# Ledger of designs, part 2: peptides against a protein of PDB entry 2YKT

Target 1, 231 residues: chain A of PDB entry 2YKT
Amino acid sequence: SRSEEMHRLTENVYKTIMEQFNPSLRNFIAMGKNYEKALAGVTYAAKGYFDALVKMGELASESQGSKELGDVLFQMAEVHRQIQNQLEEMLKSFHNELLTQLEQKVELDSRYLSAALKKYQTEQRSKGDALDKCQAELKKLRKKSQGSKNPQKYSDKELQYIDAISNKQGELENYVSDGYKTALTEERRRFCFLVEKQCAVAKNSAAYHSKGKELLAQKLPLWQQACADPS

## One batch from the design tools (peptide)

Design b1_p8_2 (made by RFdiffusion4)
Fold by OpenDDE base, seed 1:
Structure b1_p8_2 (fold): chain B 231 residues (1-231), chain A 8 residues (1-8)
Amino acid sequence: as target 1 above (231 residues)
Amino acid sequence: SYGPPNVD
């Protein structure tokens, strides 16, 4: 029946969220943590590299003929420091605005969805059982009427059951339909939440890339000219 | 937001 099919669809939506979306989201969070760790590692390694560059700048500054190149090397290291600061801010946002919040949601969502599904199933079954009961009673009444010498005795009761069945069937269909809409909304909200949090990360990432581009564009021509200038 | 109440 239409109601049965829609009921199956509703249950499948909840099942998909619980068995596909949430596990995938947990994996996504785990992969995000791995990514964060790797970026932290890159940050640490980069610090060592540019600290060593500063040392080269110090040596240039102490030289007799390359003093001005020391300043260039220091500037290169300073620009890196500024870019690194932007990266660190991006990582903080990545952690606080995406990973933490997703983790908070997914930790409790399984229980929440299970409860929501059970509530729906309980009410759906209740309505279904009530409908089935009325249908069974009508069938029983009709059998009794067919065997009776006075079928008219049961006519009013038959009409009552027919009316009750119609009403209960309509109610069941409406309930299941609403349930399906609710389930789809629950699914959509989860994807939207993910998209929104990822957008926040994207904004911070864009800021990081923009800052780096600006700083390097400003200084690179100067650095490229340094060796061309007479000492 | 979705699911149970939490700090969003």
Scores: peptide ipSAE 0.161, ipTM 0.819, DockQ to the pose 0.190
Fold by OpenDDE base, seed 3:
Structure b1_p8_2 (fold): chain B 231 residues (1-231), chain A 8 residues (1-8)
Amino acid sequence: as target 1 above (231 residues)
Amino acid sequence: SYGPPNVD
């Protein structure tokens, strides 16, 4: 029946969220943590490299003929420091605004969804059972009327059951339909939440890239000219 | 937001 098919679809939505979406989201969070760790590692390794560059700058400053190049090397290291500071801020945002919040949701979502599905199933079954009972009673009544010498005695009661069945059928269909819409909304909200949090991360990432581009664009012409100038 | 609330 139409109601039975829609009921199956509703249950399948909940099943898909619980068995496909949430496990995949857990994996996404894990991959995000790995990515964060790798970027932190890059930052640490870069610090060593540019600290060594500062040492080269110190040597230039101590030289007789290359003193001004020392300042250039120091500026290069300083710009790197500023870029890396911005990266660290971006990573903090990545952790706090995306990973932590998603983790909090996914860890508690199993119980939430199970309860929602159970509530729906209980009410759906209740309405279905009530409908089945009325249909069975009508069938019994018709059988009794057919065997009676006075079938008119049961006519009013038959009409009452027919009306009740019609009403209960309509209520069941409406309930299942609403249930399906609710389930789809639950699924959509999860994807929307992910998209919104990822947008926030993207904005912070853009700020990091913009800052780096700005700083390098400002200083690079000066650095490129440094060796052309006499000491 | 969806499901349970975020923990502070």
Scores: peptide ipSAE 0.179, ipTM 0.810, DockQ to the pose 0.202
Fold by OpenDDE base, seed 5:
Structure b1_p8_2 (fold): chain B 231 residues (1-231), chain A 8 residues (1-8)
Amino acid sequence: as target 1 above (231 residues)
Amino acid sequence: SYGPPNVD
């Protein structure tokens, strides 16, 4: 029946969230943590590299013929320090605004969805059983009427059962339909949450990249001409 | 947001 098909679809939505979405989200969080760790590693490694560059700048500053190049090397290191600071800020946001929040959501979601599905199933079954009961009673009544010497005696009761069945069937269909819409909304809300959090990450990442681009674009022409200038 | 205690 139409109601049975829609019921199946509703259950499948919940199952898809619980069995596909949530496990995949857990994996996504895990991969995010790995990515965060790697980027943190980059920051640390970069510090060592640019500290070494500063040392080269110090040597240039101590030289008689290359003093001005020392300042250039210091500027190079400083710009990259600022870039790395921006990266660290991005990583903090990545951790606090994305990973932590997703982890909290997914941890509680399994129980919530299970309860929601169970509630739906219980009510759906209750309405279905009530409908089946009325249908069975009508069938019994019709059998009695066929065997009776006065079938007209049962006509009013038959009409009452027909009306009851119609009402219960309509109620069941409406309930299942609403249930399906609710399930789809639950699924959509989860994807929307992920998208919104990723948008925040993207915004922070854009800020990081923009800062780096601006700083380097400003200084690079100066650095490129440094060796051509007289000491 | 989704799921308890989360509110939209």
Scores: peptide ipSAE 0.146, ipTM 0.815, DockQ to the pose 0.202; fails the geometry check
Fold by OpenDDE base, seed 4:
Structure b1_p8_2 (fold): chain B 231 residues (1-231), chain A 8 residues (1-8)
Amino acid sequence: as target 1 above (231 residues)
Amino acid sequence: SYGPPNVD
């Protein structure tokens, strides 16, 4: 029946969220944590590299003929520091606005969805059972009527069951239909949440890249001229 | 948001 088919579809939506989406989201979070750790590692390694560059700048500053190149090397390290600060801000946002929030959601969502599905199933079954009961009673009544010398005795009761069946069928269909819409909304909200959080990450990443580009674009021409012969 | 209430 249409009601049964829609019921199946409704359950499948919940099952898809619980068995496909949430496990995949857990994996996504895990991959995000790995990515965060790697970027933190890059930050640490970069610090060591540019600290060593500063040391080279110090040596230049102590030389008799390369003092101005010391300043250039210091500027290079300083630009890196500023870029690194922006990266750290991006990483904080990545952690706090994406990973933490998704982790909190996914950890609690199993219980939430299980309860929601159970509630739906219980009510759906209750309505279905009530409908089946009325149908069975009508069938029994019709059998009695066929064997009776006075079938008219059962006519009013038959009409009552027919009306009850019609009403219960309509109620069941409406309930299942609403359930399906609710389930689809639940699914969509989860994807939308993910998209929105990724948008926030993208904005923060853009800020990091923009800052780096601007700083390097400003300073690079000066650094490139540093080794030119004095005019 | 979705699911149970969260600290956002």
Scores: peptide ipSAE 0.178, ipTM 0.821, DockQ to the pose 0.217

Design b1_p8_2_s1 (made by RFdiffusion4, then SolubleMPNN; from b1_p8_2 with N6V V7T)
Fold by OpenDDE base, seed 2:
Structure b1_p8_2_s1 (fold): chain B 231 residues (1-231), chain A 8 residues (1-8)
Amino acid sequence: as target 1 above (231 residues)
Amino acid sequence: SYGPPVTD
């Protein structure tokens, strides 16, 4: 029946969230943590590299013929330090605004969805059973009427059951339909949440990239000229 | 937001 099909669709939405979305989200979070770790590793490695660059700058500063290049090297290191600081800020945001929040959601969502589905199923079944009961009673009544010497005695009651069945059928259909809409909304909300959190990350990432671009754009011409100038 | 109330 139409209601049965809609019911199956509703259940499938919940199942898809629980069995596909949430597990995939957990994996996404795990991959995010790996990514975070790698980026943190980059930051750490960069520190060593640019510290070494500073050392080269110190040597230049101690030289008689390359003193000015020492300043250039220091500036290079400093700019990259600033860039790395921005990266660290981005990483904090990535962790706190995306990973942590998603993790909290996904950890609690299984119980929530299970309860929601169960509630829906219980009510759906209740309405279905009530409908079935009325249908069965009508059938019994009709059998009784057919065997009776006075079938008209049961006419009013038959009409009552017919009306009840119609009403219960409509109620069931409406309930299942609403349930389906609710389920779809739940699914959409989860994707939207993910998108929103990714947007936050994107914003922070953009800031990081912008800052780096700006700093380098400002200094790079100066650095490029440094070796062209006579010592 | 979705699911149970969590501080976002």
Scores: peptide ipSAE 0.206, ipTM 0.835, DockQ to the pose 0.218
Fold by OpenDDE base, seed 5:
Structure b1_p8_2_s1 (fold): chain B 231 residues (1-231), chain A 8 residues (1-8)
Amino acid sequence: as target 1 above (231 residues)
Amino acid sequence: SYGPPVTD
């Protein structure tokens, strides 16, 4: 029946969220943590590299013929320090605004969805059983009427059962239909939440890249001409 | 948001 098919679809939505979406989200969070760790590693390694560059700048500053190049090397290191600071800020946001929040949601969601599905199933079954009962009673009544010497005696009762069945059928169909819409909405909200959190990360990432681009674009022409200038 | 209320 139409109601049975829609019921199956509704259950499948909940199952898809619980069995596909949430496990995949957990994996996404895990991969995010790995990515965060790697980027933190980059920041640490970069510090060592640019500290070493500063040392080269110090040596230049102590030289007779390359003193001004010391300042250039210091500026190079400082710009990259600022870039790394922006990266660290991005990573903090990545952790606090994306990973932590997703982890909290996914941890609690299994129980929530199970309860929601169970509630739906219980009510759907209740309405279905009530409908089946009325249909069975009508069938019994019709059998009695066929064997009776006065079938007209049962006509009013038959009409009452027909009306009851119609009403219960409509109620069941409406309930299942609403249930399906609710399930789809639940699925959509989860994807929307992910998209929104990822948008926040994207904004922070854009800020990091923009700052780096601006700083380097400002200084690079100066650095490129440094060796052409007489000491 | 979705699911149970979580302190943001």
Scores: peptide ipSAE 0.202, ipTM 0.826, DockQ to the pose 0.185
Fold by OpenDDE base, seed 1:
Structure b1_p8_2_s1 (fold): chain B 231 residues (1-231), chain A 8 residues (1-8)
Amino acid sequence: as target 1 above (231 residues)
Amino acid sequence: SYGPPVTD
């Protein structure tokens, strides 16, 4: 029936969220944590590299013929420090605005969705059972009427059951339809939440890339000229 | 937001 089909669709939406979306989201969070760790590792390694560059700058500053190149090397390291600071801010946002919030949601969502589904199923079953009961009673009444010498005795009751069945069927269909819309809304909200949190990360990522580009664009021409200048 | 209330 139409209501049965819609009911199956509704249950399938909840099932998809619980069995596909949420497990995938957990994996996404795990991959995000791995990515964060890797970026932190890059940050640490980069610090060592540019600290060593500073040491080279110190040596240049101590030299007799390359003093000005020491300042260049120091500037290179300083620009790196500023870029790194921006990266760290991005990582903080990545952790706080994406991973933490998603983790909080997914951790509790299984129970929430299970409860929501059960509530829907309970009410759907209740309405379905009530409909089935009326249908069964009508069938019994009709059998009794067919065997009776006075079938008109049951005519009013038959009309009452027919009306009740019609009303209950309509109510069931409406309930299941609303249930389906609700389920789809629940699914959409979860995807929207993910998109919104990812947008926040994207904004900070853009800021990181912009800052790096700006700093390097300002300084790189100066650094490139340093060796061409007479000493 | 969705699901159970969480401090965002």
Scores: peptide ipSAE 0.199, ipTM 0.831, DockQ to the pose 0.200
Fold by OpenDDE base, seed 3:
Structure b1_p8_2_s1 (fold): chain B 231 residues (1-231), chain A 8 residues (1-8)
Amino acid sequence: as target 1 above (231 residues)
Amino acid sequence: SYGPPVTD
């Protein structure tokens, strides 16, 4: 029946969220944590490299013929420091605004979805059983009427059962239809939440890249000319 | 947001 098919579809939506979406989301969070760790590692390694560059700048500043190049090397290291600070801020946002929030939701979502599915199944079964009972009673009444010398005695009661069956069938169909819409909405809300949080990450990432580009664009012409000036 | 409220 149409109602049975739609019921199956509804259950499959909940099953897909619980068995496919949420496990995949857990993996996504794990991969995000690994990515964060790697970027933190890059920041640490970069600090060592640019600290060594500062040392080269100190040596230039101590020289008689390359003193001005010391300032250039210091500026290069300082610009990098500012870029790395911006990266660290982006990583904090990535952790707090995306990973932590997704982790909290996915951990609690299994119980939430199980309860929602159980509630739907209980009510669907209740309505289905009531319909089946009414249909069975009508069948019994018709058998009694066929064996009776006065079948007109049962005509009013038969009409009442037919009306009741029609109403219960309509109610069941509407309930299952609403259930399916609700399940699809639950699925969509999960994807939308992921998209919205990823948009926030993208904005923060854009700010990091923009700041780096601006700082380097401002200083690079000066650095490129430093060796052309005879001391 | 979806599911249970995330306690701030």
Scores: peptide ipSAE 0.201, ipTM 0.820, DockQ to the pose 0.203

Design b1_p8_2_s2 (made by RFdiffusion4, then SolubleMPNN; from b1_p8_2, 3 letters changed)
Fold by OpenDDE base, seed 4:
Structure b1_p8_2_s2 (fold): chain B 231 residues (1-231), chain A 8 residues (1-8)
Amino acid sequence: as target 1 above (231 residues)
Amino acid sequence: SVGPPRTD
């Protein structure tokens, strides 16, 4: 029946969220944590590299013929420091605005969806069982009427069951239809949340990249000219 | 708000 098909579709939406989306989201969070850790590792390794660059700048500053190149090397290290500060801000946002929030939601969502599905199934079954009972009683009544010497005795009761079946069928169809719309809305809400959080990450990432580009674009011409003048 | 409804 149309109701049974729509019921199956409704259950499949909940099952897809619980068995496919949520596990995939947990994996996504895990991969995000790995990515965060790797970027933190890059930041640490970069600090060591640019600290070593500062040491080279110190040596240049102590030299008789390369003093001005010391300032260039210090500026290179300072620009890197500013870029790394921006990266750290981006990573904090990535952790707090994406990973933590998704982790909290996915943990709560398993319990929520299980309860929502059970509630829907219980009510759907209750309405279905009530319909089946009325249909069975109508069938029994019709069998009694066919065997009776006075079939008209059962006519009013037959009409009552027909009306009850019609009403219960309509209620079941409406309930299942609303259930399906609700399930689709729940699914869409989860994808929209992911998209919105990724947009926030993208904006923060863009800020990091733009700051780095601006700083390097400003200083690079100066650094490229530093060796043109023979000391 | 995409979370489970805030249980007040």
Scores: peptide ipSAE 0.057, ipTM 0.726, DockQ to the pose 0.268; fails the geometry check
Fold by OpenDDE base, seed 1:
Parts: sequence; C-alpha cells; structure tokens
Structure b1_p8_2_s2 (fold): chain B 231 residues (1-231), chain A 8 residues (1-8)
Amino acid sequence: as target 1 above (231 residues)
Amino acid sequence: SVGPPRTD
C-alpha cells in the first residue's frame, strides 16, 4: 500500500541518518582532529626554520659588508610570524567553531533520533493496528450477514465500519506523510549545519590566505632588490 | 544545526 511504502521510506531516512550520516560525521570529526594536529606540527616545524633564519640575519648584521641584508632576513622572519599567527587563529576557530560543536551534536543526536524514530513507529503501529482491527471486524460482520436470514440487521453497522476504516486509513496516510516530511527535514537540518560550519571554516581560511598574500606582496619586491643595491 | 531542534 501507499502508506506502507511511505512508512518504509520514513524509517529508511531515520536509519540512513543513524547508520550512515552519524558514523560518517564521527569519522569526519576524527579526520578533522588529525588535520588540526598535522597543521600544529607544521606550525612548530616552521617556527624552528624561521628562528634559524633569524640567526642568519644576526650574523649578517654583525658582518661588515652585509649589514643591510640582516634587516631583510629579520623582515622575512617577522612576516612569517604574522602569517603563522593568522594560521593559529584559524586553527582555534576550526577547533572551537567546527570540531567541538560537531562533536557535541553528534553525541546527543543518536539518542534523539532513536527516540524520534521509536515515537513515530509506536504511533504508526497504533494507527495501523486500529485500522486492521476495524477491517477485521467488518470482515466478521459480513460473514455473519451472509449467514443470516435477516442481512438488513447488519447494514447500519457495516456502514459504520466502512466509514471508520476510511477515516482511519486517511489518518494513517496523513500521519505517515507528515512523518516522512519530518524525517527529511531532520536529515536536511543536519547537512545544513555541516555546510554552515564548513562555511565558517572557509571564511577563516580565506582570511589566513589573504593576510599572507598581502604581507608577502608588500615586502617581496623590497627583498628582491636588496642584493642589487650597491653597498 | 545537528541535534534536537532548539526549542525556541
């Protein structure tokens, strides 16, 4: 029946969220934590490299013929520090605005969806059972009427069961239809949340890249000229 | 938002 098919579709939406989406989201969070750790590792390694560059700048500043190149090397290290600070800010936002919030939600969501599905199933079954009961009673009444010498005695009661069956069928169909819409809304809400949080990450990432581009574009021409300037 | 709808 249309109702049974729509019921199966509704259950499948909830099952897909619980068995596919939520586990995949947990994995996504885990991969995000790994990515964060790797970027923190890059930050640490970069610090060592540019600290060593500063040491080269110090040596240039102490030289008789390369003093001005010391300032260039210091500027290179300083620009890196500013870019790195921007990266660290992005990572903090990535952790606090994406990973933490997703982790909190996915942990609570399994229980919520299980309860929502169970509530839907219970009410759907209740309506289905009530319909089946009325259909069974109508069938019993018709059997009695066929065996009776006075079938007209059962005509009013037959009409009442037919009306009750029609009403209960309509109620069941409406309930299952609304259930399906609700399930799809729940699914969409979860994807929308992921998209919105990833948009925040994208904005922060764009700010990091923009700042780096601006700083390097400003200084790089000066650094490129430093060795061409007569001492 | 993932999770129960925030009751307004």
Scores: peptide ipSAE 0.053, ipTM 0.754, DockQ to the pose 0.282; fails the geometry check
Fold by OpenDDE base, seed 2:
Structure b1_p8_2_s2 (fold): chain B 231 residues (1-231), chain A 8 residues (1-8)
Amino acid sequence: as target 1 above (231 residues)
Amino acid sequence: SVGPPRTD
């Protein structure tokens, strides 16, 4: 029946969220944590590299013929330090605003969805059973009427059952339809949340990249000229 | 927000 089909669709939405979306989201979070760790590793490794660059700058500053290049090297290191600071800020946001929040949501969501599905199923079944009961009673009544010497005696009751069946059918259909809409809304909400969190990450990432670009754009011409100038 | 609908 139409209601049965819609019911199956509704259940499938919930199942898709619970069995596909949520596990995939957990994996996404895990991959995010790995990515975060790698980026943190980059930051750490960069520190060592630029500390070494500073050392080269110190040596230049101690030289008689390359003193000005020492300043250049220091500036290079400083700019990269600033870039790395921006990266660290981005990473903090990535952790706190994306990963942590997603993790909290996904853990709570399993119980919520299970309960929601169960509630829907219980009510759907209740309505279905009530409908079936009325249909069964109508069938019994009709059998009784056919065997009766006075069939008209049952006419009013037959009409009542027909009406009840119609109403219950309508209620069931509406309930299942609403259930399906609700389920789809729940699914969409989860994707939207993910998108929104990714937007926040993107914004922070953009800030990081912008800052780096700005700093480098400002200094790079100076650095490029440094070796062309006679000491 | 993902989670139980806040009955606001």
Scores: peptide ipSAE 0.050, ipTM 0.731, DockQ to the pose 0.240
Fold by OpenDDE base, seed 3:
Structure b1_p8_2_s2 (fold): chain B 231 residues (1-231), chain A 8 residues (1-8)
Amino acid sequence: as target 1 above (231 residues)
Amino acid sequence: SVGPPRTD
């Protein structure tokens, strides 16, 4: 029946969230943590490289013929320090605003969805059983009427059962339809939350890239000219 | 009772 098909679709939405979406989201969070760790590793490795650059700048500053190049090398290291500080801020936001929040939600979601599905199934079954009972009673009444010398005695009761069946059928169909809409809304809400959190990450990432671009664009022409002026 | 995930 149309009601049975819609019921199956409703259950499949909940199953898809629990068995496909949530496990995939857990994997996404794990991959995010791995990516964060790798970027932290880049920051650490970069610190060693630019600390070594500072040492080269110190040597230039001690020379008689390359003193001004020492200042250039120090500026290069300082700009890098500012870029790395911005990266660390972005990573903190990535952790606190995306990964932690997703982890908290996915941990609670399995229990929530299981309870929601169980509630829906219980009420759907209750309405279905009540309908089946009413249909069975109508069938018994019709058999009794066919064997009776006075079938008219059962006519009013037959009309009452027909009306009750119609009402219960309509109620079941509406309940299952609303259940399906609710399930789809639950699925959409999870995707929307992921998109919104990724938008926040994207904004923070854009700020990091913009700051780096601005700092380098401002200083690079000066650094490129440093070797053209023999001191 | 586990409430729905907060959509902030």
Scores: peptide ipSAE 0.048, ipTM 0.731, DockQ to the pose 0.167; fails the geometry check

